Peptides against a protein of PDB entry 2AKA. Designs and how they scored, part 12

Target 1, 299 residues: chain A of PDB entry 2AKA
Amino acid sequence: MEDLIPLVNRLQDAFSAIGQNADLDLPQIAVVGGQSAGKSSVLENFVGRDFLPRGSGIVTRRPLVLQLVNSTTEYAEFLHCKGKKFTDFEEVRLEIEAETDRVTGTNKGISPVPINLRVYSPHVLNLTLVDLPGMTKVPVGDQPPDIEFQIRDMLMQFVTKENCLILAVSPANSDLANSDALKIAKEVDPQGQRTIGVITKLDLMDEGTDARDVLENKLLPLRRGYIGVVNRSQKDIDGKKDITAALAAERKFFLSHPSYRHLADRMGTPYLQKVLNQQLTNHIRDTLPGLRNKLQSQL

## One batch from the design tools (peptide; made by RFdiffusion4, then SolubleMPNN)

Design b1_p9_5_s4 (from b1_p9_5 with S2D D3E)
Fold by OpenDDE base, seed 5:
Structure b1_p9_5_s4 (fold): chain B 299 residues (1-299), chain A 9 residues (1-9)
Amino acid sequence: as target 1 above (299 residues)
Amino acid sequence: SDEILSILD
């Protein structure tokens, strides 16, 4: 049933080709979170490569439809430049930045027009995610004063859709009660039926504190539960710490932590990938019977 | 439209 995700990928590409963008109710996973919540790091950990734009403030300024496809070879392709295979993921990063600037200009504004990026890799499971701009309250640079609301409006175009699952990314070293990701998820999914919680920065929590109750789904219950991850530090990223090594360190973190050891097999980036693959596949299967009729009404 | 729907066939 792994072919269901590629099927939806073809639908996504086809709709993008005809200019149908964020208004589609395709089965998909939208990634939401505040700025610096660790969204980009999670996605890069899936691929095992550094390929997303980095910087201060807002980084993702267009929706990024990230289509991961398990393959014997490793390369990336953009829908907007068909036929070009990227094997250098630094070039992938540069292309994302260039394509973003082409549409938004140099004012650090945002656009709801998605970038479609497909990554073939032997190191990934089939998985499609829509990376969305990080929620913020403070305009930077030449951003309009209402940038917060522009971002929220963009996110709402995705997360309000019935067939959209929500990957809510929240840092553990911040008050989860004030999590932008969980707030928006609760707003559009009050019963917690479509939301998957990701808790980052577990390694940065204050001494003597832990997120066990959250990870055990006891504090803010989600039907689809929570998965904790440990991303590379900014220092590690700047130092080009190998993602494989980081994943090993993540495993060690959970195994060695008194509060998390019993959960270790259901934590970490590899487990998150498996869960997302499974949940997306199942979600597509459940929605396919009615998808044709629904799409006909939208075309 | 027909092309898109054909994906679901």
Scores: peptide ipSAE 0.249, ipTM 0.891, DockQ to the pose 0.887
Fold by OpenDDE base, seed 3:
Structure b1_p9_5_s4 (fold): chain B 299 residues (1-299), chain A 9 residues (1-9)
Amino acid sequence: as target 1 above (299 residues)
Amino acid sequence: SDEILSILD
């Protein structure tokens, strides 16, 4: 059953090689969220390495197809430079930045052309995610005035597809009703059938407030529910705080919080990884019977 | 196209 994810990985790579992307309806998970919602931190926590670009504003400027593969060895490979194994994840980050700039230029523009990155690790479950640019309302640097809509248009190319699951990342320290992630998810998935909610920054909520109702799926119900996580602070990221230590602190947070203690076993990054692996596997299984015919019509 | 479809075989 877990071999289904590598199968779809091969399809993703093959379609990327021929320049097909937005027109395909492969079973996949698209990650959406506002800028600074914590998307990059969630992905890095899965790998246990710092390897994604950092900064203010739009950090992810091309779709990143992140293919996590359980392996006895730890290294990364890019589809655009096959044969090169990266064992230094800082070099992975630099390659993402360089490849992004090569296509978009230095004006912090965006491109719909994906970067395909495969990470082999003994510390990951098989899992493929498509990290999308963070939604923004304010252009930065030399970005065009309509950058917000360019990003939205790019996201819509993925999330409107029926076989696309949506990992909606929302910060708890902001009004959930104004969540960019949940808004776009509701637009394309009004019945909440394809959306998985991730609530970040639970540790940054004001004292006396909590997201219990959200996490219990009582406020804005999603069929696939919500999972809360606690990411490293920006200070911790800048200081290169150990991710393993951060994951331990996350566990402690949920166990010690009066509002979340009863949910602790269904919260946190490790649980999120497990759930996503299972849901993606099941989703692929359900989609495969019709996939061949659909792909034939799309080629 | 044929090569891609063969992945599903």
Scores: peptide ipSAE 0.267, ipTM 0.896, DockQ to the pose 0.909
Fold by OpenDDE base, seed 4:
Structure b1_p9_5_s4 (fold): chain B 299 residues (1-299), chain A 9 residues (1-9)
Amino acid sequence: as target 1 above (299 residues)
Amino acid sequence: SDEILSILD
């Protein structure tokens, strides 16, 4: 059962190698969210390393197929440079930036061509995510004035696929009814069948407010529910706060919060990893027979 | 093509 995710990883790599010329709807999880929604922090918390580009405005400018593989060793590999094992995750970050710039240039443009990154780690569950550019309305640098729509078009290439699950990352300290992630998810998944909600920045909500109703799946119901997480602040990231310590603080936050204590065992980054692993595995199991038939007819 | 199909075997 757990081997299903690695199987899809091999399919992803194979299709990437041929430029994805085949119209194949692979079972996968696309990560969507507005800029500064905490999307990158969630992914880094899974790995337990700082390895994603950071900055103001648009950061992710190419889809990042992030394949997490449980292993006794810890290292990363890129599909575009097979055989090179990265053990320094700062070098991983630099490679992502370099590979992005190689294709998009220095104008902060975007490209729909994915970067494929596999991370082996004893600290991860098998899990594959496609990190997509953050939704924005404001061009940065030399970006074209229609960058918002370019990003949306790119996202739509993934999230419109029926076998694509959507990890919608929304900050709690903003109006969730206006969440970019939930809006795009609702557009392509109006019945909330393919969307998993992640609520970040719960620790940054105004005093006297909470996201209990959302987390209990009562406000904007999703079949697959919501999971709250607490990421490191930008100050903590800049200060190189240890992710392990941050995860402990996250657990403490949920356990000690009057509004979330009863949900604490179903919240937090570790629980999110488990849920995503299970949901992706089950999703692959459900979709793979149909996918196999489609591939046999098209290849 | 054949390689891709072999993954599903």
Scores: peptide ipSAE 0.238, ipTM 0.887, DockQ to the pose 0.742
Fold by OpenDDE base, seed 1:
Structure b1_p9_5_s4 (fold): chain B 299 residues (1-299), chain A 9 residues (1-9)
Amino acid sequence: as target 1 above (299 residues)
Amino acid sequence: SDEILSILD
């Protein structure tokens, strides 16, 4: 069977249409991390476009089922707005914000109801990710006082599922032992079977320190290992540095860094995308034999 | 349900 990721995409869309979201244990990758861990930047780097909400605090407030599809053309489509092709990714961002606000209101609350976004691009591999709200400890602005628990409860609806792989995004410039992403992953995946570690902000580490031991899978071992990435800085974003240039800089960073040069071919956003494509494809293949029977019993 | 299952056919 070919095109396994598109197959699961059709399942995701069908279940979303009938209002069944996290109840079904579909093979998928959930993206988890603390606020400002770099989740949105990683996803945008895959697409090569700026299209996700930005800002301080919680920017992702609904699960975003991001379905990347390799295509000769470049455009985006929302499940809630079928037939409309978005070619301006600023409009994609605005639609995400509008659709989020439609459900959550203007109080910066969250909703467990996913937004389904499909992006066709010649620059992507087939890959589906479920972007989840960033974990927080302190409510800000008009957020409800229990926002931390609401977010955690939402994340748990996804990551507790056996067929859910976990993309745990952790910044290198923070104590990795206290990573929100790795903590929640360890809680639901204590043996590290379903977790893929992503280490961001490697370029922002204190001088004289590095994350070599983590990236070599020696500090906090995961079966599926760790991949380091370098995202655009806020200065780069403000300066309109394009993602292509950022990816080149990322490659240069790993190649020129004395602690990471030997790992360079297994680091960076392009490698991460390839690994995730392969991991998801293989995971779907492994889970499909039992999926039909399980679906029959749940529907 | 049948429509969803047909995706796996």
Scores: peptide ipSAE 0.254, ipTM 0.892, DockQ to the pose 0.904

Design b1_p9_6_s1 (from b1_p9_6 with D2E D3A)
Fold by OpenDDE base, seed 5:
Structure b1_p9_6_s1 (fold): chain B 299 residues (1-299), chain A 9 residues (1-9)
Amino acid sequence: as target 1 above (299 residues)
Amino acid sequence: SEAILSILD
């Protein structure tokens, strides 16, 4: 059953090789959220390594197809340089930045052409995610004035596809009614059938407030529910805080919080990984027959 | 398309 995700990975690679980018409707999970919503931190927590570009403004500027594969060894490979195995994840970060700049230039523009990154690790479950640029309203630097709409158009190419699940990442310390992730999810998935909610920054909420109602799926119900996570702070990231230690702190946070302790076993990054693995696997199983029929009809 | 279908075989 776990082998279905690697199967789709091969399909993704094959489509990329023939120039099929955002136009394909493969079963996949697209990650959406506003800038600084915590998307990159969630992905890095899955891998247990710092490997994504960091900085102010738009960090992800091309879709990143992140293929996590459970393995006895740990290394990364890019589809655009197949023969090279990366064991230093700092080099992975640099390659993402270089490959992004190669296509977009130095103006911090965006491109819909995906970067395909596969990470083999004993510390991951099989899981494929498509990380998308963070939604923004204000252009910075040499970005085009319509960058907001360029990003939205790019996201729509993914999230409007029927076989695309949506991982909507929203920070708890902001008004969820203004969540860019939940807004776009509601627009393309009004019945909440394809959306998985992730609530970050629960540790940054004002004292006396909590996101219990959201996490219990009572405020904005999603069929696939919500999962709360606690990411490393920017200070922790800058200080090179160990991700393993951060995961332990996350567990402690949920267990010790009066509003969340009863949910603790269904919260946190490890649980999110398991849920996404299971949901993606099941989703592939459900959609693959239809995909096969579609491909056969195109011969 | 045939090459892609072969992945599903």
Scores: peptide ipSAE 0.273, ipTM 0.898, DockQ to the pose 0.787
Fold by OpenDDE base, seed 1:
Structure b1_p9_6_s1 (fold): chain B 299 residues (1-299), chain A 9 residues (1-9)
Amino acid sequence: as target 1 above (299 residues)
Amino acid sequence: SEAILSILD
């Protein structure tokens, strides 16, 4: 069963090699969210390393196919530079930035051409995610004036596919009704069948408020439910707080919070990883026969 | 396509 995700990884790599991008309806999870919603932090928490570009505005500017593979060793590999093993995750970050700039230039534009990154680690479950650019409304710097629409068009190439699950990342300290992630998910998945909600920044909510109703799936019901997580603060990141310590703090947060204590075993980054691994595996199992038939018919 | 299909075999 654990071989299904690696199988899809091979398919992803093969299609990338021939320039087939979003037109293929592979069973996959697309990560969507507004800028600064916490997407990058969630992904880094899975790996336990700082390796994604950081900054204000649009950070992810190309789709990042992040393939996590459980292994006895820890290193990263890019599809565009086969044979090079990265053990310094700072170098991984730099390579992502360099490869992004190579295609998009220095104007902070976007490109629909994916970057394929595989991370081997003893600290991860097998899991593949497609990280997409953060949704924005206002161009910054040298971004084109229609950047909002470019991003939305790019996202739609992925999330409109029937076999695409949607990991919708929304911050708790903002009005859920204004969640960019949930809005786009609702547009393409009105029945909430393909969407998994992630609620970040629960620790940044105003005193006296909580997201209990959201996390209990009572406010905006999703078939696949919601999972709350707590990411490192920018201060923690700047202070070089390690992710391991942050994960412990996350656990403590849920256990000690009166509104979330009863949900604590179904919250947090480790639980999210398990859920995503299981859901992706099951989803691949369900969709692969149909995909095989489709490919066969195209010969 | 044939090469890709072989991955599923």
Scores: peptide ipSAE 0.275, ipTM 0.898, DockQ to the pose 0.695
Fold by OpenDDE base, seed 4:
Structure b1_p9_6_s1 (fold): chain B 299 residues (1-299), chain A 9 residues (1-9)
Amino acid sequence: as target 1 above (299 residues)
Amino acid sequence: SEAILSILD
């Protein structure tokens, strides 16, 4: 019971093995956001590697249970191919794409069946996130015309659960009042008790504007607050800009920005990792007794 | 369920 996040990882793996028939609400963090909100970039920044599918429109088409485990070695493992250690993260990306296509086909459809990916790294804190498909309104490829609702229904399977924390990823360069992430979070968490706000693209805001009020939790208050991050630009990603360098640039951004300097120590990807680790750990501690009781009652 | 519960032991 000392290592609570790894414990929940084992539970997640066990539930995945028996299928989604287990109607138990595991303590977890679901990542939600609109298309191009920066979700994948945030996750990749945690790992320090490029390993998630990229492209226009919908890229994540199955839930990705991303289990980050601090270790002395760096490698990845998939639950669907146990024993195979991936050290090349490009191969990890390809495996995600292949496994997604295996289930959904090549029509860019979606499936609610999760992919379980565990990443061991000396550069991560213990942290488990469920990356969900980005919310969209426009079908692409051979997607059905109701793909928007299929995605929303899939998301709702996670975010409606009481023990699910919501990492709502919203871009600052768009109207936050119209954020897909914050909208869905507000729908299922109207009191803002389970939602952690992540504000991306702070570096892309119009000149003379800032998200200070949001980051100070004064505009759309969340109990768990907001954390701003600066991800690599698409140009930087295409150019394979080093994530470590990007993290340094992110720190510099917050320290040098007049509107964010006073918040700099509570902003950025490293701080977000720490906060999520702590919040998830505490959340597991709070919910695990109830989960145990529920399991026992089903025997 | 028993196997899953054993994880919590």
Scores: peptide ipSAE 0.273, ipTM 0.897, DockQ to the pose 0.786
Fold by OpenDDE base, seed 3:
Structure b1_p9_6_s1 (fold): chain B 299 residues (1-299), chain A 9 residues (1-9)
Amino acid sequence: as target 1 above (299 residues)
Amino acid sequence: SEAILSILD
């Protein structure tokens, strides 16, 4: 079953070569969340490297198909420049930025054309995610005034698909009832069958408050539940705090917190990786027969 | 579609 994710990777690459097909419904996980919700940090924690663009406002401006592949070696490859192996992940970040700007320009606009990035690493489980632009209400730079709706329309191209799982990333230090991620998920998945909740910034909650009820799936129930994580602060990221050290601190946080200690074994970035690997694998197994039949009918 | 389908073989 572990080879099912690489199989879908090959399908994704093939479809990317011919452009988006609205009739295609590949099994995939789309990552959604508001600006600064912590999406990029979660993805970087999976890899254990700093490699995604950072900044204020909208950072991800094109869909990023991130294909993590367990391997004995560590390097990255882009579909748009096959044959070039990146071992310096700073160069990976620069390539994402350059490729984004090549298509969108310097006005901080968006494009629905995906960037396909494959990362080989001995430190990852097989996992494919589609990182989507962060939802925003305020245009920045030379963005058009309707940028919010452009982003939403782009997200809807992914999350409305029946075979799309939704990784909804919400910060704990904001009102969860107003979570952009959970709102869009509820719109397209009203029964909560396709949505996995990720709660970030648990370490930034006000004293005397906690997200226990959310993490126990008692406040806004999702069939696939919630997983809490603790990401590096922006200061830590800017200061190049080691991700390995941050993961250790995350574990310590859950174990030492009175409200989360009993949940600690079902929290944190490593557990999230494992759950996503398993859920994606099972999801692919369940959906591939239907996909094969659909492709067969198009011959 | 044929080339894509061959990936599933």
Scores: peptide ipSAE 0.275, ipTM 0.899, DockQ to the pose 0.798

Design b1_p9_6_s2 (from b1_p9_6 with D3E)
Fold by OpenDDE base, seed 3:
Structure b1_p9_6_s2 (fold): chain B 299 residues (1-299), chain A 9 residues (1-9)
Amino acid sequence: as target 1 above (299 residues)
Amino acid sequence: SDEILSILD
């Protein structure tokens, strides 16, 4: 059953090689969220390495197809430079930045052309995610005035597809009703059938407030529910705080919080990884019977 | 196209 994810990985790579992307309806998970919602931190926590670009504003400027593969060895490979194994994840980050700039230029523009990155690790479950640019309302640097809509248009190319699951990342320290992630998810998935909610920054909520109702799926119900996580602070990221230590602190947070203690076993990054692996596997299984015919019509 | 479809075989 877990071999289904590598199968779809091969399809993703093959379609990327021929320049097909937005027109395909492969079973996949698209990650959406506002800028600074914590998307990059969630992905890095899965790998246990710092390897994604950092900064203010739009950090992810091309779709990143992140293919996590359980392996006895730890290294990364890019589809655009096959044969090169990266064992230094800082070099992975630099390659993402360089490849992004090569296509978009230095004006912090965006491109719909994906970067395909495969990470082999003994510390990951098989899992493929498509990290999308963070939604923004304010252009930065030399970005065009309509950058917000360019990003939205790019996201819509993925999330409107029926076989696309949506990992909606929302910060708890902001009004959930104004969540960019949940808004776009509701637009394309009004019945909440394809959306998985991730609530970040639970540790940054004001004292006396909590997201219990959200996490219990009582406020804005999603069929696939919500999972809360606690990411490293920006200070911790800048200081290169150990991710393993951060994951331990996350566990402690949920166990010690009066509002979340009863949910602790269904919260946190490790649980999120497990759930996503299972849901993606099941989703692929359900989609495969019709996939061949659909792909034939799309080629 | 044929090569891609063969992945599903």
Scores: peptide ipSAE 0.267, ipTM 0.896, DockQ to the pose 0.909
Fold by OpenDDE base, seed 4:
Structure b1_p9_6_s2 (fold): chain B 299 residues (1-299), chain A 9 residues (1-9)
Amino acid sequence: as target 1 above (299 residues)
Amino acid sequence: SDEILSILD
């Protein structure tokens, strides 16, 4: 059962190698969210390393197929440079930036061509995510004035696929009814069948407010529910706060919060990893027979 | 093509 995710990883790599010329709807999880929604922090918390580009405005400018593989060793590999094992995750970050710039240039443009990154780690569950550019309305640098729509078009290439699950990352300290992630998810998944909600920045909500109703799946119901997480602040990231310590603080936050204590065992980054692993595995199991038939007819 | 199909075997 757990081997299903690695199987899809091999399919992803194979299709990437041929430029994805085949119209194949692979079972996968696309990560969507507005800029500064905490999307990158969630992914880094899974790995337990700082390895994603950071900055103001648009950061992710190419889809990042992030394949997490449980292993006794810890290292990363890129599909575009097979055989090179990265053990320094700062070098991983630099490679992502370099590979992005190689294709998009220095104008902060975007490209729909994915970067494929596999991370082996004893600290991860098998899990594959496609990190997509953050939704924005404001061009940065030399970006074209229609960058918002370019990003949306790119996202739509993934999230419109029926076998694509959507990890919608929304900050709690903003109006969730206006969440970019939930809006795009609702557009392509109006019945909330393919969307998993992640609520970040719960620790940054105004005093006297909470996201209990959302987390209990009562406000904007999703079949697959919501999971709250607490990421490191930008100050903590800049200060190189240890992710392990941050995860402990996250657990403490949920356990000690009057509004979330009863949900604490179903919240937090570790629980999110488990849920995503299970949901992706089950999703692959459900979709793979149909996918196999489609591939046999098209290849 | 054949390689891709072999993954599903």
Scores: peptide ipSAE 0.238, ipTM 0.887, DockQ to the pose 0.745
Fold by OpenDDE base, seed 5:
Structure b1_p9_6_s2 (fold): chain B 299 residues (1-299), chain A 9 residues (1-9)
Amino acid sequence: as target 1 above (299 residues)
Amino acid sequence: SDEILSILD
């Protein structure tokens, strides 16, 4: 049933080709979170490569439809430049930045027009995610004063859709009660039926504190539960710490932590990938019977 | 439209 995700990928590409963008109710996973919540790091950990734009403030300024496809070879392709295979993921990063600037200009504004990026890799499971701009309250640079609301409006175009699952990314070293990701998820999914919680920065929590109750789904219950991850530090990223090594360190973190050891097999980036693959596949299967009729009404 | 729907066939 792994072919269901590629099927939806073809639908996504086809709709993008005809200019149908964020208004589609395709089965998909939208990634939401505040700025610096660790969204980009999670996605890069899936691929095992550094390929997303980095910087201060807002980084993702267009929706990024990230289509991961398990393959014997490793390369990336953009829908907007068909036929070009990227094997250098630094070039992938540069292309994302260039394509973003082409549409938004140099004012650090945002656009709801998605970038479609497909990554073939032997190191990934089939998985499609829509990376969305990080929620913020403070305009930077030449951003309009209402940038917060522009971002929220963009996110709402995705997360309000019935067939959209929500990957809510929240840092553990911040008050989860004030999590932008969980707030928006609760707003559009009050019963917690479509939301998957990701808790980052577990390694940065204050001494003597832990997120066990959250990870055990006891504090803010989600039907689809929570998965904790440990991303590379900014220092590690700047130092080009190998993602494989980081994943090993993540495993060690959970195994060695008194509060998390019993959960270790259901934590970490590899487990998150498996869960997302499974949940997306199942979600597509459940929605396919009615998808044709629904799409006909939208075309 | 027909092309898109054909994906679901």
Scores: peptide ipSAE 0.249, ipTM 0.891, DockQ to the pose 0.887
Fold by OpenDDE base, seed 1:
Structure b1_p9_6_s2 (fold): chain B 299 residues (1-299), chain A 9 residues (1-9)
Amino acid sequence: as target 1 above (299 residues)
Amino acid sequence: SDEILSILD
């Protein structure tokens, strides 16, 4: 069977249409991390476009089922707005914000109801990710006082599922032992079977320190290992540095860094995308034999 | 349900 990721995409869309979201244990990758861990930047780097909400605090407030599809053309489509092709990714961002606000209101609350976004691009591999709200400890602005628990409860609806792989995004410039992403992953995946570690902000580490031991899978071992990435800085974003240039800089960073040069071919956003494509494809293949029977019993 | 299952056919 070919095109396994598109197959699961059709399942995701069908279940979303009938209002069944996290109840079904579909093979998928959930993206988890603390606020400002770099989740949105990683996803945008895959697409090569700026299209996700930005800002301080919680920017992702609904699960975003991001379905990347390799295509000769470049455009985006929302499940809630079928037939409309978005070619301006600023409009994609605005639609995400509008659709989020439609459900959550203007109080910066969250909703467990996913937004389904499909992006066709010649620059992507087939890959589906479920972007989840960033974990927080302190409510800000008009957020409800229990926002931390609401977010955690939402994340748990996804990551507790056996067929859910976990993309745990952790910044290198923070104590990795206290990573929100790795903590929640360890809680639901204590043996590290379903977790893929992503280490961001490697370029922002204190001088004289590095994350070599983590990236070599020696500090906090995961079966599926760790991949380091370098995202655009806020200065780069403000300066309109394009993602292509950022990816080149990322490659240069790993190649020129004395602690990471030997790992360079297994680091960076392009490698991460390839690994995730392969991991998801293989995971779907492994889970499909039992999926039909399980679906029959749940529907 | 049948429509969803047909995706796996």
Scores: peptide ipSAE 0.254, ipTM 0.892, DockQ to the pose 0.906

